# Designs tried in a protein design run: peptides against a protein of PDB entry 2FGR. Part 182

Target 1, 331 residues: chain A of PDB entry 2FGR
Amino acid sequence: SSVTLFGIVDTNVAYVNKDAAGDSRYGLGTSGASTSRLGLRGTEDLGGGLKAGFWLEGEIFGDDGNASGFNFKRRSTVSLSGNFGEVRLGRDLVPTSQKLTSYDLFSATGIGPFMGFRNWAAGQGADDNGIRANNLISYYTPNFGGFNAGFGYAFDEKQTIGTADSVGRYIGGYVAYDNGPLSASLGLAQQKTAVGGLATDRDEITLGASYNFGVAKLSGLLQQTKFKRDIGGDIKTNSYMLGASAPVGGVGEVKLQYALYDQKAIDSKAHQITLGYVHNLSKRTALYGNLAFLKNKDASTLGLQAKGVYAGGVQAGESQTGVQVGIRHAF

## One batch from the design tools (peptide; made by RFdiffusion4, then SolubleMPNN)

Design b2_p20_7_s1 (from b2_p20_7, 10 letters changed)
Fold by OpenDDE base, seed 5:
Structure b2_p20_7_s1 (fold): chain B 331 residues (1-331), chain A 20 residues (1-20)
Amino acid sequence: as target 1 above (331 residues)
Amino acid sequence: MELSKEEGEKALKELLELAK
């Protein structure tokens, strides 16, 4: 049996030129290149190729020292694995997000990531961004000649909000082909939630692909999220992402990513462009910088996610510029 | 296109200056 303590502390100086009042914000933020975390994990060999595992991971906020406390909300799983693949029990990334966020060159972190995995409809469920779930059972297949899949189900445990009686139920999965430089995936998910106290289905379909040319990597995402409300019509968002990355002299990586969020319910688009650079001082320590531009059109109010400084929206139709410069240390 | 170390360091410096 082994137990590993691991973590990342990622802290930055961040700036955004506009908040909801049109004022600039600046300060010390967190998780600009990688989400800061503290975790414990381990495995036990049970013989015959069977292994037991555990994983406990929580977010670290270096700017305030976790003033609101520490928890294992990132992951808290026990698992069995073997030739059959892996079964996980407990809070985790849902299979769809686990696979499809891997195509985000900014790793779903900081001011540059693909923001499609979002609560687009003021859903009242705890995880209406489609990223994680409580009470989750997941299964992941082995890789068979490149083909792999993951499936998950989360119990609602009769959670109610207003007239909705199945809040938190998740069902979803992905199929993928991962072989050498190529990765491609299709993910489908449905989550039960509430909007305005009424039962709502959050349906999600996501396509992802990447190819590593050695000298550069290209990655893309296509996503539709639809909050199907009993009253008031559907809230639909189509999200698109295209990114490229390249190594820098063996010591770093440059990233450029574009995303488009077509918010159908308000007939409004937002455009996001991010340039990022990571400079590796060692295998464990890096300096990084991100520069992001978010252009809202019409009624769109999206804001960049400068965690620890400002992650709220802006005024309708306003554009926002964000900068993060920081240190990432892994242990 | 692979960037040189110098190009990467320059890009980081420029980003640092924008954050000031």
Scores: peptide ipSAE 0.007, ipTM 0.383, DockQ to the pose 0.018
Fold by OpenDDE base, seed 2:
Structure b2_p20_7_s1 (fold): chain B 331 residues (1-331), chain A 20 residues (1-20)
Amino acid sequence: as target 1 above (331 residues)
Amino acid sequence: MELSKEEGEKALKELLELAK
């Protein structure tokens, strides 16, 4: 058996020009290019093509030294893998987010990512952003001529909030085609949660695609999220993303990504555009800069996610500009 | 970094203590 210690420390100086009061915020932030993490993983060959595995991973907050403690909430899995694919038991990315966030050129991190995987409805569940789940069983197929899939189920374990009795139950999966420069995927998920103490279904459908032209990569996402409430009607958001990336001088990468969030329940849109640059000093160390602009229309109050500095909303209809400049180190 | 089993178990124990 082997055990690997691994991690990323990603820390930045971040600025946003507006908070909820209209004031600027600045400071030392975390996870601007990659989520800072510490983990342990290992595998055991059981013979006959069967392997056991474990993965324990927690988030690191370099700005405060994990003042709130350390946990394995990023991933805590045991697995079996072989010719049949991989089965995982434990908290992890749900299959839909694991696959469909791969089309986000900002890797669901920092001020530039696609923000569609979000709690759009003040859901009271712990993972109402649709990214991870507790009590999760996942299965991932091998790749068969490009075709692959993943499925997951999370137990609610009779978790209740108000009158909701199945909070935290997840069922979802994706189908994908990954062949050479082309990737395309369709994901479907439902999560049970509560809004205002009432049972609510979070339904999600996501389509993703990318193509690598060698000189540049294009990527796109289409998503619909619905929080189906018994009272007050559905909270629906249609999210769209289009991005491009290109290598620069063999040591750098430039990224440009646009997203639109059409928030139907408040009849309001938000537009996000982000320019990112990564400069590799080595295989393990990079400098990066992100510049993001978020334009809210009408009743929209979305804010950029400058983790460690400011991740709250802004006043309705206000625009926000964000900057991150940082160092990423992997070990 | 690749660790021996013993080093890995030690590291895990230390991490679990930090999580308490």
Scores: peptide ipSAE 0.000, ipTM 0.278, DockQ to the pose 0.863
Fold by OpenDDE base, seed 4:
Structure b2_p20_7_s1 (fold): chain B 331 residues (1-331), chain A 20 residues (1-20)
Amino acid sequence: as target 1 above (331 residues)
Amino acid sequence: MELSKEEGEKALKELLELAK
């Protein structure tokens, strides 16, 4: 049996030119290239090809030294694995987000990521962004000639908000083909939540694909989220992403990603374009820079997620520019 | 960093104490 202590400390200087008041924000931010984290993991060989595992991981906020505390909300799982695949018990990424966020060239963090995994409807559930769940059971298949899948179910445990009585229930999964330079996946999920104290289903469908040409990688996402409210119309968002990355001189990587968020309930679009560069000083330490532009149209109020500096919205129809320059260190 | 089981249990205990 072994235990591994691991982590990432990612801290940056960040700037956004507009907040909700139209003012600029700047300071030290976190998690610009990778989410800062501290964790423990280990495995035990039980014989016969069966293994037990555990994984405990929490977010690190290097700018304030975790002033709000530390927890294992990123992942807190016990697992059994073998020739049948892996079963996980505990809070984790839901299978759909675990697989489909892998196509995001900005690692689902900082000012450049695909923002489709979002609470689009003021859902009152804790995980209405569709990223993680409490009380989760997950199963992941082995890879069979490229084909693989993951499935998950999270218990609501009779959590109620207003008149909604199944808040936090998740059911979802993906099917994928991962072989050589090609990856493609289809994910489906439903979460039970509440909006305005009323039962709401968060339905999500996501298609992702990537291809590595050696000299460059292309990646794409197509997503639809629907918050189906018992009273009122559906809140639907169609999100699109296309990205490219390329190695630079064996020591760096350049990334360019475009995303479109078509927010149907407010008949408004937002456009995001991000340029990123990572410079590897070693296997564990990198410098990085991100430059992001977010253009809101009409009633759209989306903001870039400069964690630790400003992650709120902007005024309707306003554009936002963000910059992050930082250090990522892994241990 | 890879730790022995004993070192890992110690580290976990210390982390849990920091999380209180």
Scores: peptide ipSAE 0.000, ipTM 0.308, DockQ to the pose 0.848
Fold by OpenDDE base, seed 3:
Structure b2_p20_7_s1 (fold): chain B 331 residues (1-331), chain A 20 residues (1-20)
Amino acid sequence: as target 1 above (331 residues)
Amino acid sequence: MELSKEEGEKALKELLELAK
């Protein structure tokens, strides 16, 4: 049996030129290149190719020292694994987000990530961004000649909001092909939630692919998220992402990523473009810089996620520029 | 960092105290 303590402390100086009032914000932020975290994990060999595992991971907020407390809401799982794959019990990334966010060159964090995994409809559920779930059972297959899959189900446990009686129920999964430089995946998910106290289904379909050419990597995502409401019509968003990354001088990586969010319910688009650079000082320590531009059209109010500084929206139709410069340390 | 079981249990206890 082994126990590993692990973590990442990622802290940055961040700037955004506009908040909801049109004012600039700047300060010390967190999680610009990787989400800051503290965790414990371990495995036990049970013999016969069977292993038990646990994983406990919480987010760290280096700017305020976790003033709001610490929890294991990133992951709190017990698992069994073997030739059959892995079964996990507990709060975790849902299978769809776990796989499909891997195509995001900005690691689903900071001001540059693909923001498609979002609560687009003021959903009242705790995890209406489609990223994690409570009460989750997950299964992940082994890789068979490149083919792999993951499935998950989360119990609602009779959680109610207004007239909605199945809040928090998740069902979803992905199929993938991962072989050498190529990765491709299709994910489907449905989550039960509430909007305005009424039962709502959050449906999600995501296609992702990447190819590593050695000198550069290309990655892409196509996603549709639909909050199906009984009254008021569906809230649908089509999200697109295309990114490229390349190693620099053996010690760094440059990234460029574009995303488009077509918000159908408000007939409004948002365009995001991000340039990032990571400089490895060691295997564990890196400097990084991100520059992001978000252009909202019409009624769109999206904001860049400068966590710890400003992660709110902007005025309708306003553009926002964000900068992060920081240190990432892994232990 | 690899921990002994005892060190791991201690660390877990400390972390759980931070959650409160």
Scores: peptide ipSAE 0.000, ipTM 0.355, DockQ to the pose 0.897

Design b2_p20_7_s2 (from b2_p20_7, 11 letters changed)
Fold by OpenDDE base, seed 2:
Structure b2_p20_7_s2 (fold): chain B 331 residues (1-331), chain A 20 residues (1-20)
Amino acid sequence: as target 1 above (331 residues)
Amino acid sequence: MELSREEGEAALAELKALAA
């Protein structure tokens, strides 16, 4: 058996030109290139090709030293793996987000990521962004000539909010093809939640694909998220992403990503464009910079996620520019 | 960093204490 301590400390100086009041914000932020984390993991060979594993991982906030405490809310799993694949028990990324966020060239963090995995409806559930779940059982297949899949179910444990029951129940999965330069995936999920104290189903469908041309990589996402409310009508968002990355000088990577968020319930769109650069000082340490522009139209109030500085919205129809410059260190 | 079991248990205990 082995136990590995691992982590990432990613801290940046961040700026956004507008908050909800129209004022600029600046300061020290976290997780601009990768989510800062501390974790323990290990494996035990049980013989016959069977292995047991554990994974405990929590987020680190380097700007305030985890003033709100430390927990293992990123992942807290025990696993069995073998020729059949892997079964996980415990809080984790849901299978859909685990696979489909892999097409985000900004690693689902900072001011540049695809923001489709979001609580679009003021859902009252803890994980209404569709990223993680409590009480989760997950299964991941091996790769069969490129084909692979993942499935998950999370128990609601009779959690109620208002008149809504079964809050936190998740069912979902993906199918994928990963072979050489090509990756493609389709994910489907449903989560039960509440909006305004009323039962709501969060339905999600996501298509992702990437291709590595050697000199550059292209990646794309298509997503629909629908909060189906018993009263008040559906809250639907169609999200689109297209990104490109390329190595620079053997030590760097440049990334450009565009996203469109068509928020149907408010008949409003938001456009996001982000330029990123990562400079590897070593295998473990990098400098990075991100420049993001978010244009809200009409009633849209989306804000860039400059974690630790400002992650709130802006006034309706306002544009926001964000910058992050930071250090990422992995251990 | 790879840890022995004892080192891992100690690290876990410290992390639990930080989470409390």
Scores: peptide ipSAE 0.006, ipTM 0.378, DockQ to the pose 0.848
Fold by OpenDDE base, seed 5:
Structure b2_p20_7_s2 (fold): chain B 331 residues (1-331), chain A 20 residues (1-20)
Amino acid sequence: as target 1 above (331 residues)
Amino acid sequence: MELSREEGEAALAELKALAA
């Protein structure tokens, strides 16, 4: 058996030019290039190609030293793996997010990521962003000539909010083709939640693809998220992303990503463009900079996620510029 | 310390895997 301690400490100086009051915010933020984390993982060979595994991972907030505490909410799984693939039990990324966020060139982190995996409807469930689930059972296939899949089910455990039952139930999965420079995936998920104390289904469909040309990588996402409410109509968002990355001088990576969020319920769009650069000082340490611009139209109030500094919205129709400059250290 | 191209690519791959 083996046990590995691992982690990332990523801390930055961040600035956004506009908060909800129209004022600038700046300070020390976290997780600009990668989510800061502390984890333990290990495996046990059970013989015959069967392995047991565990994974415990929590987020680190370097700016305040985890003032609100530490937990393993990023992942807390036990697994069996072998020629059949992997079965996981415990809180984890849901299969859809695990696969489809891999096409985000900003790794779902900082001010530049694809923000489609979001609670678009003021859902009252704990994980209404569609990223993780409690009480999750997941299965991942091996890769068969490029083809692979993942499936998950999370138990609601009869959680209720208002009149809504089955809150926290997740069912979802993806199919993918990963071979050489090409990756493509389709993900489908449904999560039961509540909005305004009423039962709501969060339906999600996501298409992702990437191609690595060696000199550059292109990546794209197409997503629809729909909060299906029994009363008040559906809250639908169509999200689009296109990104490119390229190595720079053997020690760096430049990334450019555009996203469009078409928020149908408010007939409003938001445009996000982010330029990022990572400079590797070593295998484990990097400097990085991100520059993001978010343009809200009409009633849109989206804000860039400068975690630890400002992650709130802005006034309707306002634009926001964000900057992060930081250090990432992995161990 | 400048990483070799191969070391940089490996580091980037590992970091991407960790960031995921």
Scores: peptide ipSAE 0.009, ipTM 0.385, DockQ to the pose 0.033
Fold by OpenDDE base, seed 1:
Structure b2_p20_7_s2 (fold): chain B 331 residues (1-331), chain A 20 residues (1-20)
Amino acid sequence: as target 1 above (331 residues)
Amino acid sequence: MELSREEGEAALAELKALAA
């Protein structure tokens, strides 16, 4: 049996030129290149190719020293793995987000990531962004000649909000082909939630693909999120992403990513473009910089996620520019 | 970093204390 302590401390100086009042915000932020985390994990060989595992991981906020406390909300799983694949019990990334966020060249954090995995409808469930779930059981297949899949179910445990029942129930999964330079995936999920105290289904479909040309990598996402409300029209968002990355001088990586968020319920689009650079000082330590531009049209109020500085919206139709410069250290 | 069981239990106890 082994236990590994691991983590990432990622802290930056961040700036955004507009908040909800139209004022600039700046300060010390977190998780610009990778989500800051502290975790414990371990495995036990049970013989016959069977292994037990555990994983406990929480987010670190280096700017305030975790003033709100520490928890294992990132992952708290026990697992069995073997030739059959892996079964996980406990809070984790849902299979759809675990696979489909892997195509995001900005690692689903900072001011540059694909923001499609979002609560688009003021859903009242804790995980209405479709990223994680409580009470989750997940299964991941082995890789069979490139083909792999993951499935998950989260129990609602009769949680209610207003008149909505089954809140927090998740069912979803993905199928994928991962072979050499090519990766492609299809994810489907449904989550039960509430909007305005009324039962709502959060349906999600996501396609992802990437190809590594050696000299550069291309990555793309296509997503539809639909909050199907019992009363009122559907809240639908179509999200698109295209990104490229390339190694620079053997010690760096440059990334460029574009995303479009077509918010159908408000007939409004937002455009995001981000340039990022990572400079590896060592295997464990990097400097990074991100420059992001978010253009909201019409009634769109999306904001860049400068965690620790400003992650709120902006005024309708306003553009926002963000910068992060930071240090990432892994241990 | 790989830890012994005892080190892991100590680390877990510390993390629990930070979470309380």
Scores: peptide ipSAE 0.000, ipTM 0.320, DockQ to the pose 0.829
Fold by OpenDDE base, seed 4:
Structure b2_p20_7_s2 (fold): chain B 331 residues (1-331), chain A 20 residues (1-20)
Amino acid sequence: as target 1 above (331 residues)
Amino acid sequence: MELSREEGEAALAELKALAA
């Protein structure tokens, strides 16, 4: 049996030129290149090709020393793995987010990531962004000649909000082809939640693909998120992403990513463009910089996620510029 | 937003490689 302590401390100086009041915000932020984390994991060989595992991981906030506390909400799983793949029990990334966020060149964090995995409808569930779930059982297949899949089910445990039952129930999965330079995936998920105390299904479909040309990598996402309310119209968002990354000088990486969020319920679009650079000082330590521009149109109020500085919205139709410069250290 | 599993596993693999 082995136990490994691991983590990332990622802290930055961040700036955004507009908050909800139209004022600038700046300060020390976290998780600009990778989510800061502390974790414990281990494996036990049970013989016969069977292994047991555990994984406990929580977010670190280096700017305030985790003043709000520490938990294992990132992942808290026990698993069995073998030739059949892996079964996990416990809070984790849902299979759809686990696979489909891998196409985000900004690692689903900081001011540059694809923001499609979001609570678009003021859902009242704890995980209405479609990223994680409590009470989750997940299964991941081995890779068979490139083909792989993941499936998950989260129990609602009769959680209710207002008149909505089954809140927190998740069912979803993906199919993928990962072979050499090519990755492609299709994910489908449904999560039960509430909006305004009324039962709502969060339906999600996501297509992702990437190709590594050696000199550069291209990545793309197509997503539809639909909050289907029992009463009232559907809240639908179509999200699109296209990104490119390239190695620089053997120690650096430049990234450029564009995303479009077509928010159908408010007939409003938001455009995000982000330029990022990572400079590896070592295998463990990197410097990074991100420059992001978010243009909201019409009733759109999206904000860049400068965690630790400002992650709220802006005024309707306003544009926001964000900068992060930081250090990432892995241990 | 949080890192994908693959990113977490990659980060962990990197951490393991550094501890070796």
Scores: peptide ipSAE 0.013, ipTM 0.445, DockQ to the pose 0.041; fails the geometry check

